# Peptides against a protein of PDB entry 4LZF, part 147

Target 1, 155 residues: chain A of PDB entry 4LZF
Amino acid sequence: GGRLVVFPNGTRKELSADGQTVKVMFFNGDVKHTMPDQRVIYYYAEAQTTHITYPDGMEVLQFPNNQTEKHFPDGRKEITFPDQTVKTLHPDGREESVLTDGTIIQLNPDGSKVIQFNTGQREIHTADFKRREYPDGTVKTVYSDGRQETQYPTG

## One batch from the design tools (peptide; made by RFdiffusion4, then SolubleMPNN)

Design b2_p28_3_s4 (from b2_p28_3, 18 letters changed)
Fold by OpenDDE base, seed 4:
Structure b2_p28_3_s4 (fold): chain B 155 residues (1-155), chain A 28 residues (1-28)
Amino acid sequence: as target 1 above (155 residues)
Amino acid sequence: MKVYPFMKEPIRTDEEILALSEFLLKLQ
């Protein structure tokens, strides 16, 4: 059978009959689950935040506002915002946001930005120009010096 | 509005928390 240990400070530890699951209910309301798959689920009662750690180093944070954050072992972070936008932070400094409408925004370490619109249009921002690419192959460029260029589709 | 992620205090074992609580009680 299962086992219950009650500590003098009010903390309670429940062990499953098979010994593979451990639940600790701390005196402050926090809860810690150690699962058979070795993941640890920690609930911060005051902050209403869940922190899951995996044996491979993966971490998942679930915030009370429905924001979720994943910390990958390779240093990548994936944030799902309350509005369900997903932002990925790469170790090299690159950031990618995927909006609910399918738009993808990429921020590069060099300061350049690429927006892939859900319409198929693509906008590229660099230090030297802003460029809009259209599905039909038309490309409009506005250079930093104010010059504008339109390239028409070929083929 | 976007909410920047924040980390809570490091997760501690039940033994660590128990030890800390006992330690604090001794200081009272």
Scores: peptide ipSAE 0.026, ipTM 0.507, DockQ to the pose 0.134
Fold by OpenDDE base, seed 1:
Structure b2_p28_3_s4 (fold): chain B 155 residues (1-155), chain A 28 residues (1-28)
Amino acid sequence: as target 1 above (155 residues)
Amino acid sequence: MKVYPFMKEPIRTDEEILALSEFLLKLQ
């Protein structure tokens, strides 16, 4: 059978019969679950936030607004927003947003931006120009000086 | 008892998503 330990401050600790599952209910309302796979699931009662830590260093945060953040051991962070947009922050500073419609937006450390539209069009933004690439091979460029250039597909 | 982690708020907010949506509306 399991064990229940009640501390004088009101904290309660429940242990499974095998001792591999531990549930601590703190006096402040926080709850900590230690699982057989060594995951630690911590619930912050006041913040209504769940924080899961894995033995490999992975962390998962679940916020009350339905946002979820994954913090990978390599420093990468993946944010799932309430609208299910997924944004990845890479250790090198690159950011990628994947919208629910399939659009992908990449922000590079140098400030350049690449947008892959769900239509197959791609737009590239740099300090010097904005360039739009069309599925038929047409490329339109607007330079910072106002000059425009169109490259037509080879037929 | 665990202290609330350094991240007292989400890395990104709904405001960022709204700004991104507005940006996309200008492009389309």
Scores: peptide ipSAE 0.048, ipTM 0.584, DockQ to the pose 0.048
Fold by OpenDDE base, seed 3:
Structure b2_p28_3_s4 (fold): chain B 155 residues (1-155), chain A 28 residues (1-28)
Amino acid sequence: as target 1 above (155 residues)
Amino acid sequence: MKVYPFMKEPIRTDEEILALSEFLLKLQ
């Protein structure tokens, strides 16, 4: 059968009969589960935060405010905010935010910004200009020097 | 759009957790 070890400091260790699951309940209220699939689930009692580590290097953090962070082995981080916005941080410095209304905001390492609106419009911000692209093919550009240019669709 | 900062790092490192686990195993 399973085993229960109780330590003098109040920490408790439970081992499953098959030895595949280990649960440690620390004296401070923290809990650590080692699972058969090699996941380690650690609960921080004071912070009320769950930290899951996977054998492939994936990590998942679950915070008490309902924010969730995924840390991928390749260095990407994905944050789901309480408002359900999803932000992806790429190793190259690129950031992408997907809003609940479908709007996508991309921040590039060079400082440029692209907004893809849920209306089908797209706005590009660079050091030299701001450009709005419309679904009908019209493109409006405002340059940093104050010039404005409108390109009309062909046809 | 509300942006929250990354929250506090785990209060225990993986190394600390491992060390404690190994300690507990030795007490069996």
Scores: peptide ipSAE 0.028, ipTM 0.504, DockQ to the pose 0.076
Fold by OpenDDE base, seed 5:
Structure b2_p28_3_s4 (fold): chain B 155 residues (1-155), chain A 28 residues (1-28)
Amino acid sequence: as target 1 above (155 residues)
Amino acid sequence: MKVYPFMKEPIRTDEEILALSEFLLKLQ
């Protein structure tokens, strides 16, 4: 059968009969599962947080507020917030947030920001201007120097 | 829209705790 090791400090280590699963129940309430697929599931009792590490380097954090973070081996991070907004942090520094209403907010490494509204409008923020693009083709630009420009659609 | 902060990863002490547990076991 399985093997149970009980340590003097109260930590318990359970080995499955096949040896493929290891469960450590720490004296502080934390729990560590090593699974047959070599993923490690660590539960922080005090923080009520689950941390899963995969052999390929993937990590998943599940927080008690329903926030989930995925840390990909390539350095990309994907955060699902409690409101179900998904924010992706790319290794190149680009950040993208997808809101539940379909709005997409992109922060670019050069500091520019692009908002794709669910209405079809698009707003571009750069060091030099803010530009609003409308579905009808109208483009309004407010430059950092205060100048404003409106481009009308070509009929 | 409610802005949620990024959560920081807790510092894992499992290896240290386990090592201590094993150490204590060896003393018996």
Scores: peptide ipSAE 0.034, ipTM 0.654, DockQ to the pose 0.096

Design b2_p28_4_s1 (from b2_p28_4, 11 letters changed)
Fold by OpenDDE base, seed 4:
Structure b2_p28_4_s1 (fold): chain B 155 residues (1-155), chain A 28 residues (1-28)
Amino acid sequence: as target 1 above (155 residues)
Amino acid sequence: MEEEIKKLIEESKKLSEEQLKEQEELKK
């Protein structure tokens, strides 16, 4: 069978019969599981946060507000927010948010922003202008100097 | 270990705040 070790401070260590699973229950309520696949699951009781580390360097965080983060070995982060928006942070500084309504927000390393609306409209933000592109081919541009221009579809 | 998780939590909160700001800007 498994083994249970109880430490004087109240920490408990449970070993599976095969010795491949280790559960440590700390005196503060934290729990650490070491799994046969070398995944480590740490639960922080005070923060009610779960932190999973994988042998390949992947990390997963689960927060009490239902936010989940995946930290990839390449430096990429994928965040699922409580509203179920998924945001990806790329190592090059690019960010992408995918909303539940189908809207996609892209932030580029140069500071430009592109919003693809679920309606098919697209909005482009640059240092020089904000541009709205409509499915019918109409384009509205507001320049940084306050000038506005509307381009109509070529007939 | 506890200090590291605190940092991660604070970074997570920052991300949440940034996300809220992004959503607010989208509504304008």
Scores: peptide ipSAE 0.235, ipTM 0.820, DockQ to the pose 0.020
Fold by OpenDDE base, seed 5:
Structure b2_p28_4_s1 (fold): chain B 155 residues (1-155), chain A 28 residues (1-28)
Amino acid sequence: as target 1 above (155 residues)
Amino acid sequence: MEEEIKKLIEESKKLSEEQLKEQEELKK
């Protein structure tokens, strides 16, 4: 059978019969599960947050607002927001957001921004200009100095 | 452990606020 250890402070430790699963119930309501696959599931009672750590260094956070974060060993983060938008943060400073409607937002390390709309339009933001590309091949550019340029599709 | 999770929660809230702002800018 399993073993139960009760500590003087009220913390309880449950060991499975095979010894592969350990459950610690802390006096403050926190719960820590060590699983046979060596993942550790920590529940923080006050924050209502679940933190899962994997042997390879992967971490998963689950927040009470339904936000989920994956922290990869290479420093990359993948955030799933409550609205199901997925944002990836790269260690080099690149960011990508994928919206549920198919819109993609890319922030580059140089500070430039690219928006791919679900309509097929694309917008590019740089220090020098904003550019809108249309599905028909029209390109409109507004430069930082106020100049405007329109390129028409070659018909 | 409590200090680490508090920091992670704070960072998570910041990310949520930034995401909301980015989505609002797209509607403009």
Scores: peptide ipSAE 0.241, ipTM 0.822, DockQ to the pose 0.020
Fold by OpenDDE base, seed 3:
Structure b2_p28_4_s1 (fold): chain B 155 residues (1-155), chain A 28 residues (1-28)
Amino acid sequence: as target 1 above (155 residues)
Amino acid sequence: MEEEIKKLIEESKKLSEEQLKEQEELKK
């Protein structure tokens, strides 16, 4: 059968009969589960936060505001915000946000930004200009010097 | 609370604030 150890400080340790699962209930309300697959699930009671660590180095965080983070071994992070926007942070400095309405925001390592709107419009931000591309082929550019240019589709 | 988890929570809050700011900029 399983084994229960009760420590003088009130911490409890439960071992499964097969010894593959260990549950530690700390005196402060924190809970630590060691699973057969060697993942560790830690619940921090005061913060109401769950932290899962995997043997390959992956980590998952679950916050009380419904934000979830995946920290990959390669340094990539994937954040799901409470509004269900998913943001990916790449090790090279590139960032990508996917909104629930289908809008995609890309931030490049050089500081340039590309927004693909759900309407089919695309916006490009650089140090030199802000450019809006329309589905009909019209392109509007506002340069950093205040000059504006409109290019019309060659119909 | 372990100092490691406090740091992770602080970083998470920062990410949330940055995301809110980015969405507000899209509405201008």
Scores: peptide ipSAE 0.247, ipTM 0.826, DockQ to the pose 0.020
Fold by OpenDDE base, seed 2:
Structure b2_p28_4_s1 (fold): chain B 155 residues (1-155), chain A 28 residues (1-28)
Amino acid sequence: as target 1 above (155 residues)
Amino acid sequence: MEEEIKKLIEESKKLSEEQLKEQEELKK
């Protein structure tokens, strides 16, 4: 059978019969589960946040606002926002947001931004210009100095 | 443990604010 240990401070520790699962219920309402696969599930009662740590260094966070985060051992982070936008933060500084409508936003390490719209239009933001590329091959550029250029597809 | 989770929550809030701003910029 399982074992229950009650500590003088009110913390309770439950051990499964096989000893592979440990549940610690802290006096403050926090809960720690150690699982057979060596993942540790923390529930922070005040923050209503779940934090899962894996033995390989992966971490998963679940927030009360329905935001979820995966923190990879290589430093990459994947965030699923409440609106179901998925943002990936890469260790090299590149960021990618995938919106539910299919729009993709990429932030490059050089500070440039690329937006791929679900319409097939693409917008490129640099320090010098904003450029919109249309599916028909038309390209509109607005330079930082206010100049505008339109390039038409050569037939 | 409490300090670590507080930091993670603050970082999460920052990410949420940044995401909101990014989406607002797309609507302009």
Scores: peptide ipSAE 0.253, ipTM 0.826, DockQ to the pose 0.020

Design b2_p28_4_s2 (from b2_p28_4, 12 letters changed)
Fold by OpenDDE base, seed 4:
Structure b2_p28_4_s2 (fold): chain B 155 residues (1-155), chain A 28 residues (1-28)
Amino acid sequence: as target 1 above (155 residues)
Amino acid sequence: MEAEIERLIEESKELSKKQLEAMKELLE
């Protein structure tokens, strides 16, 4: 059968009958689960946070505010905020936020910003201009020097 | 809040690691 070891400090270790699941309950309330699929689940009692580590190097953090973070082996980080906005941090420094309404906000390493609105409009922010692209092909640009340009769709 | 949580995680990991090491020594 399963095995339970109780340590003098109050820490408990449970081993499943098949030996594939190990549960450590620390005296401080922390819990460590080693699962048959080799994922390790840490529960940090003080932080009320769950940290899952996978054999492939994936890590998942679940915070008490319902924020979830995924740390990918390639260095990408994906944050699901409590409002269900998903922010991806790329190893090249690019950041992308997907809002619940379908709007996508991209922050580029060069400091430029691109907003893809759910309406199909796109807004580009650079050091030199702010540009709005419309679904009909119209493009409005306001340059940093105050010039304004409208490009009309090719008929 | 996130920075505090990260700190608590690291502190807890260190504590948990020490406990696991101590447990391992008791089982050897």
Scores: peptide ipSAE 0.031, ipTM 0.602, DockQ to the pose 0.051
Fold by OpenDDE base, seed 1:
Order: structure tokens, then C-alpha cells, then sequence
Structure b2_p28_4_s2 (fold): chain B 155 residues (1-155), chain A 28 residues (1-28)
């Protein structure tokens, strides 16, 4: 059978019969589950936040506002915001946001920005220019000096 | 038993600190 230990401070520890599942209910309301797959699920009662740690170093945070964060072993972070926007932070400093409408926003370490619109248009922002690419092959460039260039598709 | 309680309390504190730090980074 399972085992229940009750500590003097009110903390309770429940061990499954096979010893593979451990549940600690802390006196402050926090709960720690150690699962057979060796993942640890920690619930912070005050913050109402769940923190899952995996043996490979993966971490998942679930916040009460419905935000979820994944911390990958490679240093990448993926944030799902309450509005379901997904932001990925790459170890190289690149950031990518995927909006619910399908728009993708990329921020590069060099400060450049690329927006892929759901319309198939693409906009590139650099220190020197803004460039708009249209699905028909038209490309409009506005340079920082005010010069404008339009390249028309070759029919 | 006391040593186990102390370890559990310390573990809880460390986890709480890490979560607070993670939340701060998000608000930033």
C-alpha cells in the first residue's frame, strides 16, 4: 500500500505503493508531484503558478493569466501569451512572434526586423531602408535618406 | 524528520525565487 507521512508543521508526504509517485503538500499550500517519468510538477499556491521540470532540463511555467512559458535545454524560450501569440526567444538573440492572424514578426540580433503578413506581403526593416515585398513581385524600398525605389515584376 | 522538512522548505524557497525571477523577466 501507499504511505502517508504527516510532519509536525502540517506538511504531508504521500508515497505510492510502487514508490514511483511522490506527492508533497506543503504547509503553505504548495504542492510538489514527482512522477514516474521523473518530471516534477510544483504548484505555487500564492502565485497560482505551475512549474514543471523535466529530467532533460526542459521547464514549463503555467501562470494564472493563461500565459505559458517553455524553457528548452538549448536555451530557447517559447512564450504563449494569453491572447495566444507565440513568442520564441532564440539563444542567438533572434526573436520571433507568431500572431493569431498568421503574421510573423522576426527581430534579428543586428536590429533588423522582418514582418511576414498574413496577406503574403513581407516587410523588411533595416537601419538603411524599409522594404515592402508584394505577392505580385512588386518591391518598394524607402531608404533612410528619403529616396524611394519601386521594382516592378517582370511580366 | 527535521532534516527532511528543512530540505523541503529550502527547496520551496529556491523554486519560489526562480519563479519570481522568471516573472520579472516577462514583465520586463
Amino acid sequence: as target 1 above (155 residues)
Amino acid sequence: MEAEIERLIEESKELSKKQLEAMKELLE
Scores: peptide ipSAE 0.032, ipTM 0.639, DockQ to the pose 0.031; fails the geometry check
Fold by OpenDDE base, seed 2:
Structure b2_p28_4_s2 (fold): chain B 155 residues (1-155), chain A 28 residues (1-28)
Amino acid sequence: as target 1 above (155 residues)
Amino acid sequence: MEAEIERLIEESKELSKKQLEAMKELLE
């Protein structure tokens, strides 16, 4: 059968009969589950936050505001915000955000920014220019020196 | 084990704050 250990401080430790599941209920309300699949689930009572660690190095954080974070073993981080925007942080410093309307925002390590709108328009921001690309093939560029250029589609 | 949890709590709080700031920047 399972075992229950109750410590003097009120902490409780439950062991499954097979010993594969361990549940620690701390006196402060925190809970630690060690599962048969070797994932460890921490619940922090004060923060109302769940932290799951996987044996492959994956980590998942679930915050009380419905934000979820995934920390991948390769160093990538994926954040799902309460509004369902998904932001990916890459180890090279690149950031990508996918908005609920389908807009994609990319921030590059060099400081450049690319916005892919759901309309098919694309906007590129660099130190030297801001460029708007339209679905019809028109490209408008505003350079940092104030010059403007419009490239029309070959029609 | 308690010390590990305390460290994880502080880490989670820090991450939460940073992400809330990042979310505001994206909405602007």
Scores: peptide ipSAE 0.025, ipTM 0.610, DockQ to the pose 0.026; fails the geometry check
Fold by OpenDDE base, seed 3:
Formats: sequence, structure tokens, C-alpha cells
Structure b2_p28_4_s2 (fold): chain B 155 residues (1-155), chain A 28 residues (1-28)
Amino acid sequence: as target 1 above (155 residues)
Amino acid sequence: MEAEIERLIEESKELSKKQLEAMKELLE
């Protein structure tokens, strides 16, 4: 069967019968699980935060406000906010936010911004212009000098 | 909030390390 060891300081260690799972309950309320797949699940009692580390270097943080952060081995980060917006930070500096309504907001390293609306419209912001693309093929551009241009779909 | 949580995580990790070392000594 499994084993339970209770230490004088109040720390407890539980070993599964197969020895593949180890649970440590620290005297401060922290809990550490070592799993058969070598993932480590650590619960920080004071912070009420769960930290999962994977053998490949991936890390997952679960905060008490229901925010979740995934840190990928390639340097990418994925943040799921309490409102269920998902923000991805890429190693090249690109940021992408996916809203619950399906709208995608992309921030590029050069400072340009692209919004893909759930309606199929797209808006592009650069240093030189703001451009709105419509599903029918119409494109409206407002340049930084105040000039406006409308491109009509090819009929 | 995140900065405070990060500090608590680091403190807890250090505490946990010390506890694990003490536990190893008791299991030998």
C-alpha cells in the first residue's frame, strides 16, 4: 500500500503504492505533487497560486483571480484573463489578443496594429494611414496628411 | 498583485527546499 510519513515540524509526505506519485504537504500549507509524467504541481498557500512545471520546460501559473499564464519553452507566453480574453506574447515582440466575440487584435513590433473584427471587417493602423477593409471589397484609407481614398470592389 | 505573488513564490520555494532537505535527512 501507500505510505504516509509525518515529520516533527508538521510536514507530511504521501507516497503512492507504486512509488510514482509523491505528495508533500508542508507545514506552511504549501502542497507539492510529483506526478508519474514528471510534472510538478506546486500550490502556494499564501498566494493561493498553482504552479505547474513540465519536463519540457513549460510552466503554467493559475492565479486566485482565475487568470492563467502559460510560459512555453520557446519564450512565447499565453495569458488567459478572467474575462476569457487570450493574449499571446511572441518572442519577436508581436502581441495578439483574441476577444470572446472573436475579434483579433494584433500589435506588431513596428508599432502597426491590425484588428480583425468578427464581422469580417479589418482595420490596419500604420504610421502613414488607417485603413478599413470591408467584406464587399471596399477599402477606405485615411492618410496621416488628412487625404482620404476609397477603393471600390472590381465589378 | 503579480509582483507580490512572485515574491511569495520565491519565498515558498526556498522554504520548500529547506523542508525537502530536512525530510531527506529524516528518511535516511
Scores: peptide ipSAE 0.033, ipTM 0.611, DockQ to the pose 0.051

Design b2_p28_4_s3 (from b2_p28_4, 13 letters changed)
Fold by OpenDDE base, seed 4:
Structure b2_p28_4_s3 (fold): chain B 155 residues (1-155), chain A 28 residues (1-28)
Amino acid sequence: as target 1 above (155 residues)
Amino acid sequence: MEEEIKKIIEESKKLSEEQKKAMEEMLK
């Protein structure tokens, strides 16, 4: 059968009969589950936050506001916001946000910004210009010096 | 809020590790 150990401080440790599942209920209300698949699930009572650690080094944080953060072994972070926007932080400093409407916002390490709209339009922001690309192939560029250029589709 | 939560998590992890060590010492 399973084993229950109760400590003087109120902490409880439950072992499954097979010994593959361990549940520790701390006196402060925190809970730690070690699962057969070697994932460790922490529940932090004060923060009402769940933290899952995987054997491969992946970590998942689940916040009480329904925000979820995934920390990948390669250093990438994926944040799902309460509004279901997904933001990916890359190790190279690039950030990508995918909005619920399908719009993609990319922030590059050089400070440039690219917005891929759900309409098929693309907007590019650099230190030197702001550019709007249209699905028909039209490109409008406003340069930092005030020049404006319109490129029409060839065809 | 997320930064505060992260701080609480870090503090809770430290407490958990300390408790785990104390428990492991008691089981020896």
Scores: peptide ipSAE 0.098, ipTM 0.717, DockQ to the pose 0.050
Fold by OpenDDE base, seed 3:
Structure b2_p28_4_s3 (fold): chain B 155 residues (1-155), chain A 28 residues (1-28)
Amino acid sequence: as target 1 above (155 residues)
Amino acid sequence: MEEEIKKIIEESKKLSEEQKKAMEEMLK
């Protein structure tokens, strides 16, 4: 019960029987799907890229290298890299990366950096120092002036 | 790896936007 329209330029438009799905196949190989939930799925043949737009303003990009980007309506971006690392870009300028081994890297708007290792160690980078915190409570600090300090756990 | 991926993303986005514009013009 669907309808197929073929245009002189080779573009095809397919309507589902219920009229809720529209598929446009362009002469260049690009495809546009309008879905019942009002999402629009664009496939760009040359780029081999899928672009999904949602009614709420969310966008999802799927690249041929298996990278996925989610653009949220609030301005947040979430990037899943081919290696499955997930990077979140926040509107306030904060960036967070979660590695596959469980390591978390946080870049703050002030330029400070925090690395939470999967081993339980934490590294803090500021303008004034680089600090390593160990699970046993030992803390090693290297200051910008070259001074080094070790703080031992109180036993 | 990250820099290469970024380039791929930029190129893919650019190409996709160009194609989208071409399609929109064709459908007028």
Scores: peptide ipSAE 0.031, ipTM 0.654, DockQ to the pose 0.051
Fold by OpenDDE base, seed 2:
Structure b2_p28_4_s3 (fold): chain B 155 residues (1-155), chain A 28 residues (1-28)
Amino acid sequence: as target 1 above (155 residues)
Amino acid sequence: MEEEIKKIIEESKKLSEEQKKAMEEMLK
């Protein structure tokens, strides 16, 4: 059968009969749960935060405000905000946010910004210009010096 | 180990708040 160890300080350690699951309930309310798939689930009672570590090095944080963070072994981070916006931080410094309406906002390492709107419009921000691309092929550019250019689709 | 993780979690929470602010600025 399973084994339960109760420590003098009130901490409890429970082992499954197969030894594949280990649950430690700390005296302070924290819980450490080692699962058969070797993931470790930490629950921190004071912080009301769940931290899951996977054997491949992935980590998942679940915060009490309903924010979830995934830390991938390659250094990528994926944040799901309470509003369900998903932000991905890439190791190269690129950041991408996907809004619930389908809009995608990309920050590039060079400081440029690209917004792909759900309408099919695209906006590009660089040090030199802001450019709006329309689904019909029209492109409007506002340069940093104040010049404006409109390119019309070739009919 | 648990104390180290707690520190990481605290740091992550702080970073998350900063990231939220940065995202709000990005959406402007």
Scores: peptide ipSAE 0.038, ipTM 0.516, DockQ to the pose 0.023
Fold by OpenDDE base, seed 1:
Order: C-alpha cells, then sequence, then structure tokens
Structure b2_p28_4_s3 (fold): chain B 155 residues (1-155), chain A 28 residues (1-28)
C-alpha cells in the first residue's frame, strides 16, 4: 500500500504503493505533486498559483485570475489572458497576439506592426508608411512624408 | 528552490500585467 509520513512541523508526504506518485503537503498550505511522467506540480497557497514543470524544460503557470503562461524550452512564451486572447513571445523578439474575434496583431523586432483584421483587411505599420490592404485588392498607403497612394485592383 | 520559484512567479505576474497594458494600448 501507499505510505504517509507526517513530519513534526505538520508537513505531510504521501507516496503511492509503486512510489511513482509523491504528494507533499507543506505546513504553509503549499502542495507539491511528483507524477509518474516526471511532471512536477507546485501549488502555492498564498498566491493561489499552480506551477507545472516538465522533464523537457517546459513550464506552465496558472494564475488565480485565469491567466495561463507556457514557457517553452526554446524560449518561446505563450500567454493566454483571462479574456482568452493568446499572446506569443518569440525568442527573436517577435510578438503575436490572437484576439477572440480572430484579429491577429504582429509586432516585429524592427518595430513594424501588422494587423490582420477579422474582416480580411490587413494593416501594415512601418517607420516609412502605414498601409491598408482591402479584400477587393485595393491598397492605400500613407507615407511618413504625407504622400498618399491608392492602388486599385486590376480586374 | 521553492522561494526562487515564488520569486519567478511574482516577476511573471508583474511582466504579464505590463504586457497586458501594452497590448491594450496597441488596440487603441
Amino acid sequence: as target 1 above (155 residues)
Amino acid sequence: MEEEIKKIIEESKKLSEEQKKAMEEMLK
């Protein structure tokens, strides 16, 4: 059968019969689970936060406000906000936000921004211009010098 | 190790709040 160890400080350690599952309940209310797959689940009682560590180096944080963060071994970070917006931070500095309405916002390391609207319109922001692309093929560009250009679809 | 993790969690919470604010500004 399983084993229970109770320490003088009130910390409890539960071991499964096979020894592959370990649950430590700390005196302060924190909990640590070691799973058969070598995943470690920390629960911090004061912060009401769950922190999962995987053997491959992945980490998952679950905050009390329903925000979830995934830290990938390659340095990528994925944040699911309480409103279900998903933001991905890439190691190269690129950021991508996917909104619940399907809009995608990309921020590039060079400071340029691309917005893909759920309407099929696309907007590109650079140091030199702001460009709007329409589903019909029309492209409107406003340059930093104030010049405006409209390109009409070829049909 | 647990104290270090708690520090990381607190730093992550702070960074996430800053990132959320930055995203809200990008939508305006």
Scores: peptide ipSAE 0.035, ipTM 0.508, DockQ to the pose 0.022

